Peptides against a protein of PDB entry 7PB4. Designs and how they scored, part 283

Target 1, 105 residues: chain A of PDB entry 7PB4
Amino acid sequence: KMLNIKEYKEKLLSTLGEFLEDHFPLPDRSVKKKKKNIQESSVNLITLHEMLEILINRLFDVPHDPYVKISDSFWPPYVELLLRNGIALRHPEDPTRIRLEAFHQ
Target 2, 218 residues: chain B of PDB entry 7PB4
Amino acid sequence: DALQMAVGYFEKGPIKASQNKDKTLEKHLKTVENVAWKNGLASEEIDILLNIALSGKFGNAVNTRILKCMIPATVISEDSVVKAVSWLCVGKCSGSTKVLFYRWLVAMFDFIDRKEQINLLYGFFFASLQDDALCPYVCHLLYLLTKKENVKPFRVRKLLDLQAKMGMQPHLQALLSLYKFFAPALISVSLPVRKKIYFKNSENLWKTALLAVKQRNR

## One batch from the design tools (peptide; made by RFdiffusion4, then SolubleMPNN)

Design b2_p23_4_s2 (from b2_p23_4, 9 letters changed)
Fold by OpenDDE base, seed 1:
Structure b2_p23_4_s2 (fold): chain B 105 residues (1-105), chain C 218 residues (1-218), chain A 23 residues (1-23)
Amino acid sequence: as target 1 above (105 residues)
Amino acid sequence: as target 2 above (218 residues)
Amino acid sequence: SEKEQLLRLMVEELVILEAELRQ
């Protein structure tokens, strides 16, 4: 049973990864390069997959404080997407913090 | 048309080769301003331009002017507002832009097509009460958004603490009165019976435009 | 959108599976 659940989880993660790459890709880095003077904060945006992994891990590793601080690596449209779909929730007192919805509760 | 070219300029950004970048920017900005104040903007145009105004793609002066002309022809998409709030979290906009955004959000509240997703942002707006510059406008927004399920003991405590710090501000009292209406057991404090709810008139900046929008959509 | 609904369902299932694996 446990082995089957693990294998299924791994398969689902793989499927999710492919789905996110196809339907929710990061904006092309190429367009920003050419304009000199805007301090392009060279902030490496993380993928939606990486963002979800961080949120899932935080939910289970720190269940008493399941909130993740929104960094500059968090692409704002992804944050919006997660909040809009009820996948993530904002901290009630700190707008810079989000948690994954506790779907298992 | 001229508006599509202007929106496209803001979306794609200025092409490198134009020596007259500032003149081109001003031309397109004036085009957007003129259409917005005369006719309002389509929901799609607001989606694009509102995102741009809060993304930090342009300077504060440009962002302020764009945000001031976010006047709908008919409706504003809730998704546009949620995207805008996401940009506020990243902190690429000035404090003045944040204030203007909340003023805009209150002024345009009735023109937003849906409120379900905006209600999910309740905690974010509530946290912004700690900003003294935002507090009056956030109280007004929360007054419009607050449902019974939002009235929690910790939020009551925070509002009472803010009232203790800031004094009996009319906007805080209005919100506390609403909280007491939904959950009288959580607020033991006697609130003065206010005959009139008083919020700062956030609508003043858009009053004429909003009247025109309401007249066109009747 | 349909894509966003699917995303939610996939994440929901992942959270449930993760909870089961940690029990």
Scores: peptide ipSAE 0.662, ipTM 0.399, DockQ to the pose 0.314
Fold by OpenDDE base, seed 5:
Structure b2_p23_4_s2 (fold): chain B 105 residues (1-105), chain C 218 residues (1-218), chain A 23 residues (1-23)
Amino acid sequence: as target 1 above (105 residues)
Amino acid sequence: as target 2 above (218 residues)
Amino acid sequence: SEKEQLLRLMVEELVILEAELRQ
């Protein structure tokens, strides 16, 4: 039973990865280069896959405080996407913190 | 050959701004249709054309005709189906195209080489039960896909709620019966013992083509 | 969008699977 669930999870993660690459890619870094003056804060944006992994892990590793602080590595459109679709929730008192929806509860 | 030229036309698009775009399109479409119905299409040709039909690259009439001729010579690649489902999510296809795709997917289900990745799309298909136009075909697809691990309490609740809304639909009852088979403890309600499961398969658009495919692969 | 709905469903399934693995 557990082995089958693990294998299914791994396959789902792979399928999600491919889906995210095809449909929710990070913006090409090349487009930002043309406007001179905005400080290229060299912040490495994480993929939506990596963001979801962080949120899932936090939900289960720290169930009493399942919130992740939004870092500069979080692409704002991804945060908005997750919130708009009810995949993530903002902390009621701290809008800089988000949690994954507890779909298992 | 003529088929490769036709597939290449759909893949690359019309090369020249020829005044006769519609005649060229129709010629290539007829070539694909003729080969598909006579011999079936190779897995690679289906991969290309199925994605084109769902991408919104062409008009709905063209996409519908392409999708209707997605008849395999031997097998359909699972990857082609996964890509096709991804296009359904982009919303560039019409509701009628979605219905046709689910009908196609059910009809061609046995010709798909693998089911592992398609089974991972179970949640997506299950959500599509809320669409009244899709529901009969989605129930049939889910009936083919459902494993014991997919039968969860929340899905049972959603199916019962859907039954309360839509009434006792034969396709929904078939799926609920399968759910009860896998997880009898989750379904306390007495389901009518149906000796025969009937899905809206009576008018399979591909019935003759599928018989021909099965005969060629014997 | 339907794309965003699919994303939600995939994440929902992952959370459910993760919960089952941690039990």
Scores: peptide ipSAE 0.661, ipTM 0.508, DockQ to the pose 0.553; fails the geometry check
Fold by OpenDDE base, seed 4:
Structure b2_p23_4_s2 (fold): chain B 105 residues (1-105), chain C 218 residues (1-218), chain A 23 residues (1-23)
Amino acid sequence: as target 1 above (105 residues)
Amino acid sequence: as target 2 above (218 residues)
Amino acid sequence: SEKEQLLRLMVEELVILEAELRQ
């Protein structure tokens, strides 16, 4: 039973990964390359999959403080996507922190 | 062959230089329709054409006709169905195309080679229950897919809420009865014992074709 | 968008599955 749930989760994660790559890809780095001059630190943006993984892990690993600090690696449109769809919630007092919605509760 | 040319036309799209795009489209569409209804389509042809029908590459009338002729020669690849569902999520298809897809999926369910990945889409299908036009067909699909592991308290609540909103629909009652079978403790409500489960006959559109497929594969 | 709705549903299911695995 537990093995089946784990396998199901792993397959769902794989399907989600493919779905996110197809439909929510990171902006092609090529567009920012032309404006050479702004020393915007080449912050490596994480994928939406990686962002969701961080949020899911935090929700379960630290249930008393399930909030993740928004880093510069978080592409702002992804943060907005998660918030507007009720997948994530902002911390009531700290707008720089977001949590995953506790769908299991 | 004529079918490969037709599939290739849909895959590559209309060559700009064709003066009579509509006649060419209709010719290729009729070719696909004729082969599909006579012989069925290969899994690869269904993979290509099903994605095209749901991608929004063509108009709703064309997409509807393509989807209606997604009749397998032997099997449908589960991967094709998963890709098709992904296109439904992109919202480039009409509501009528969605209804037709769920009807098709139910009708062709036995011809899908595997169900493992389709079972992973359970949550997606379950959410489509909120669409009144989809609900009867989604209930039928979920009735075919539901395993004990899918019967969760939140899904029970959603089904009971839908029942409260829509009344005791035969298709919803069928699904609730299955849920009660797998998880009797989650459903305190007495459900009327129906001896016969009645779903809308989604298969009616393909009944003749499906009989022909079953006869060829015997 | 329907795409965003699917994303929500997939995440919802993952959270539920994760909760079941941690019990």
Scores: peptide ipSAE 0.661, ipTM 0.519, DockQ to the pose 0.549; fails the geometry check
Fold by OpenDDE base, seed 3:
Structure b2_p23_4_s2 (fold): chain B 105 residues (1-105), chain C 218 residues (1-218), chain A 23 residues (1-23)
Amino acid sequence: as target 1 above (105 residues)
Amino acid sequence: as target 2 above (218 residues)
Amino acid sequence: SEKEQLLRLMVEELVILEAELRQ
């Protein structure tokens, strides 16, 4: 039973990865070249897949405080996407923290 | 060959310089239709053309005709179906095209090489039950896909709510009966014991073509 | 969008599966 659930989860993660690459890709790095002076915050944006992995892991690893701090690696349109679809929620007192929705509860 | 030229036309799109664009489109579409209904299409041809039909690259009339001739010679790749479902999410196809796709998917289900990735799309198909136009065909698809692990309390609630809204539809009763089989404790409601499961359009648009495919692959 | 609804459903299923694996 547990093995079958694990295999199903791994397959779903793979399908999600492909879906996210096709439909929610990061913007091409090429557009940032023109604005001169602002320190190119060399912050590597993470994929939406990586963002979801962080949020899922935090939800289960720290269930009493399932919130993740929004870093500069979080592409703002992804944060907005998760929030507007009810996939993530902002912390009520700290707008810099988000959690995954506890769909299992 | 003529089929490769036709597929290549749909893939690359119409070259702007042709004065007779509509005549060229119709010629290539007829080529695909003729081969598909006579011999079936290769898995690679279905992969390309199915993607085109759902991408919104062409008008609804063309997309409908392409989708109607997605008849396999042997098998359909699961990857082609997964890509097709991804296009349904983008919303560039018409509601009628979505209905036709689900009808196609049910009709062609046995010709899909694998079901592992399609089973992972269970949640997506289940959500599509809320569309009144899709509901009969989605119930049939879910009836083919449902495993014990898919039968969750929240899905049972959603099906019962849908039954309360739409009434005791035969396709919904079939799916609920399967859910009760896998998880009898989740469904306290007495379902009428139907000896025969009935899905609308068991005689699909492809009945004759599917018989021909099965006969060629024997 | 339909795309965003699919994303929600896939994440919902992943969370449910993860909960079942940790029980």
Scores: peptide ipSAE 0.660, ipTM 0.507, DockQ to the pose 0.543; fails the geometry check

Design b2_p23_4_s3 (from b2_p23_4, 12 letters changed)
Fold by OpenDDE base, seed 4:
Structure b2_p23_4_s3 (fold): chain B 105 residues (1-105), chain C 218 residues (1-218), chain A 23 residues (1-23)
Amino acid sequence: as target 1 above (105 residues)
Amino acid sequence: as target 2 above (218 residues)
Amino acid sequence: GEKELLLRLMVEELVILTAELLK
C-alpha cells in the first residue's frame, strides 16, 4: 500500500512538473533587457515547481511554522497565482511569509 | 512514410509562408485521417497529434478533425491523456473541442494503457460536471473512473446539488448509484434502481473504428 | 481559470499523498 502511494506521488510530481513547464514557465530573461539601467539583480528565479516543493516541504518539516519567507527568487506572479487560487496563504502578521494550504487537515 | 511526414508537419508547423499552406494542411490531415481509420495510430503519433489538437496551434476545424481521428492501433498512453487535459485547462480550445475530447476519452477509455495518472485528475473531471455541455460525458467518464477512495462527502453533496438543479438526469443517476454502491452511508436518499445505465451517445463517433481495431488486434 | 484549478487540484492531491506517506 505504501509503495503504491509513493509511486503515485512520484507520478503526480512528474505530471505536475510537466504541466508547470508547459503552462507556467518562467518568463524569458529577454523581456527584462529593454529596461536599460536598472541593475539586473542577478537573482535566479526559481520555477513554480521548485517553489511548490519548498512550500510542501516546509508544511511537513515544520508544521508548527509552515511559513516560507518570500525571497527575491520567488517570481511575484507565481506568488500571486498561489495566493489567488487558495494554494497558499499569506502570514497574517508578516506579508513576506507564505505557507501552503494544509489540504490534508 | 506519408504519415510521418504528416505528423511532422503538424508538430513542426508549416515552414514556408507559401500560398499552398491550406492545400498542404489538407493533404496531411487526410493522410492522418486515412491511416487512423484504416489501421489506427501508434501511441507516439497519438501523443503528438492529440497535444496539437488541444494546444490551439491550429484552427478549431482542424483541431476537431485531428481529434476525431485519434484512433489507436493498440493503446493510448495515459501520459498523452494527462497532457491533453492540461491543454484543456489553458483555454485555447473551443467548447466544442472540450466536448469532443470527453467523448473521445470515454470512447477510448479501455485503450488507455494505465489509469493511475488519469485517476489523479478525478477532481478536475469532477469539477467539469458544472459545465452543462460536458456534464453527460463527464458523468460517464467518472462512472468509469470512480473508485471507493474518490467517493467523498463533499462530492456527494455536489452531485445532489447538481441533481437538484438539473433534475434527475440518467447520467447523473448512474454516477450517484455508483457512489451509493461504494459509500451507502453518504447517500441517504433513495435512488431509483435503474436496471440499465443509460449514458447519452452510446453511439460513439468511433464505434466503427473501434470495432475495426478490435478485429485487427484479435 | 481551468489551468489554475488544475494546479490547485494537483497540489491538493500531492499534499494529501505526502501526508499519507508520513503517517
Scores: peptide ipSAE 0.654, ipTM 0.491, DockQ to the pose 0.550; fails the geometry check
Fold by OpenDDE base, seed 1:
Structure b2_p23_4_s3 (fold): chain B 105 residues (1-105), chain C 218 residues (1-218), chain A 23 residues (1-23)
Amino acid sequence: as target 1 above (105 residues)
Amino acid sequence: as target 2 above (218 residues)
Amino acid sequence: GEKELLLRLMVEELVILTAELLK
């Protein structure tokens, strides 16, 4: 039973990864080149898949404080996407922290 | 072979320089259609072509023709179906293409190799019941997918609300009957015991082709 | 939209499965 669940989880992760790559890709770096003045903050943006992985891990690793600090690597539209769709919640006192919704609870 | 060249054309896209783009497209489309209806397509060919049909890479007429010839030789990969559903979410395909896809999915359901990932999409399919054009086909799909664990009080309420809005539709009644079978305590309404469950378009577009596939795989 | 709904459902299921594996 547990083996089947693990395999199923792995398949779901793979499917989710493909889905995210196809439908929620990071913006092409090439479009930002034309407007001169925005400081090329050399910050490597993480994928939505990586962001979700961080949030899921935090939810289970630290269940009493499941919040993740929003870093510069978090693409703001992804944060908004997760919040708007009830996938993540903002910390009530610290707007720089978000958590994954505890769907298992 | 001619099929490989045709699939490759759709996958890679038309080379810009050809003056006769439409003739070339039609030639390759006819090749795919001919092979699909005569012999069926391999799972890999279906994976490629199904993705193309729903991606919005080509026009609605081409996408419709491709989708109509998604006839398996043996099996359809579950992964292909999941990818297809993901494309439906992006909205690059027409409403008619969505309807055709659900019809296809119901028709080809037995030829899909696995159902585990498709079952995870239960909530998505259930949400699509609100689309009046999709509702009959989604009910049929849900009838095939529904397990006891999927029957929740909120879904029962939604189905009853739909029934109140749309009337006692045969496809809704079939699904509600299945729900009552799994969770009789959630459905207090007496449903007519229909011995025969009738879904819309019991005669699918692929009936003859599917019979041929079943005969070849026996 | 439909894509956002599918995303939510996939994440929800992933969380549930993860919780089941940790029990």
Scores: peptide ipSAE 0.654, ipTM 0.484, DockQ to the pose 0.532
Fold by OpenDDE base, seed 2:
Structure b2_p23_4_s3 (fold): chain B 105 residues (1-105), chain C 218 residues (1-218), chain A 23 residues (1-23)
Amino acid sequence: as target 1 above (105 residues)
Amino acid sequence: as target 2 above (218 residues)
Amino acid sequence: GEKELLLRLMVEELVILTAELLK
C-alpha cells in the first residue's frame, strides 16, 4: 500500500513538472530589454516546480511555522498565481512570507 | 511519405506565406484523415497531432477535424493523453473541442497503453462534472477510472448535490452505483438496481474505425 | 482559468499523498 502511494506521488510529481514546463514556463531570458542602468540583479529565478517543492517541504518539515520567506529568486507572477488560486497564503503579519495551503488538514 | 509530410506541416507550421495556405492545409488534413481511417495512426503521430489539436495552434474547424481522426493503429500513449488534458486547462480550445475530446477519450480508453498517470488526473475530470455539456461523458470516463481510493466523502457529497440539481440522470446513476459498490457506507441513499449500465451516446463517432482497429490487432 | 484549477488540484493531491506517506 505504501509503495503504491510512493509510486503514485512520483508519477504525479513528474506529471506536474511537465505540466508546469508547458503552461507556466519562466519567461525567456533572451528578451534583450535595452540595458537601462538598473542593476539587472542576475537573480536566478527558480521554476514554479522548485518553488512548490520548497513550499511543500516547509509545510511538512516545520508544520508549526510552515512559512517561507519570499526571496529574489521567486518570480513575482508565480507568487501571485499561488496566492490568487488559493494554493498559498500570505502571512497575516509579514507580507514577505507565504505558506502552502494545508490541504491535508 | 505523404503522412510524414502532413504531420510535419502541422508540427512545424506553415513555412512560407504561400498564397495557397488553405489548399496546402486541406491537402495535409485529408492525408491525415485518409491514413487514420484506413490504417490508424502510430502512437508518435497521435502524440504530435493530438497536442496540436488542443494547443490552439490552428482554428477550431481544423482542430476538430484533427481530433476526429485520432484513431490508433495499435496503442495511444498515456503521455499523449496527459499532455492533451493539460491543454484543456489552458483554455485555448473551444467548448465543442472539449466535448469531442472527452468523447474521444472514452472511445479510445482501451487503446491507451497505461492508466497510472491518467488516474492522477481524477480530480480534474471530477471537477469537469460541473459543466453540463461535459457531464455525461465525464461520468462515463470516471466510471472507467474510479477506484476505491477515489471514492471520498466530499466527492460523494458533490455527486449527490449534482443529482439534486440535474435530476436522476442515467450516467450519474451509473457513477453513483459504482461509488456505492466501492464505499457503501458513504451512500445511504437507495439507488435503483440498474441491471444495464447506460451511458448516453455510447455509440461513438469512431465505432466503425474501432472495430477495424480491433480486427487488425487480433 | 482551467490551467490554474488543474495546478491547484495537482498540488492538493500531492500534499495529501505526502501526508499519507508520513503517517
Scores: peptide ipSAE 0.654, ipTM 0.492, DockQ to the pose 0.559
Fold by OpenDDE base, seed 5:
Structure b2_p23_4_s3 (fold): chain B 105 residues (1-105), chain C 218 residues (1-218), chain A 23 residues (1-23)
Amino acid sequence: as target 1 above (105 residues)
Amino acid sequence: as target 2 above (218 residues)
Amino acid sequence: GEKELLLRLMVEELVILTAELLK
């Protein structure tokens, strides 16, 4: 039974990855090239897949404080996407922290 | 071969330089249609073409024709179906294409190699019950997919609400009967014992082709 | 939108499965 669940989870992760690549890709770096002067804080934006992975891991690794601090690597539209769709929640006292919804609870 | 060229055309898109884009498109579409109806398509060909049909790359007429010829030679990959469902979410396909897809999905259900990933989409399909045009076909699909674990109180409420709105539709009754079978405590309402479950015959479009597929795979 | 709903459902299932594996 556990093996089947694991395999199923892996398949779901793969499917999710493909889905995210198709429908929620990061914006092409090409558009921001024109504004030369602002310090290209070369903050590498993470994919939505990576963001979700971080949130899921935090939810289970630290269940008493499942919140992740929003870093500069978090593309703001992804954060808004997760919040707006009830996938993530903001910390009630710290809007810079978000958690994954505890769907298992 | 001609089929590979046709699939490649749809995958890569029309080459800009072709003066007669419509004739070329029609030629390739006819090639796909001919092979699909005679022999069926390989799983890889279905994967490519199904995605194209739902991606909005081509016009609705072309997408409809492609989708109608998604007839397997042997099997359909569940991954292809999952990808297809993902395209439905993007909203680039017409309502008629969505209906056709669900009809196709029901008709081809037994030819899908695995159902595990499709079962994960249960909630998505269930949400699509709210679409009046999709509802009959979604009920049929859910009837095929529903496991005991899917029967939740909130879904029962949604089905009962839908029944209150739409009346005692045969497809809703079929699904509710299945829900009652799995979770009798959740459905206090006496459902008429229907001896026969009647769904709208989604297979009619592919009936002959499906018979041929079944015969080839025996 | 429908894509966002699908995303939610996939994540929900992933969380549930993860919880089951940790039990």
Scores: peptide ipSAE 0.655, ipTM 0.485, DockQ to the pose 0.541

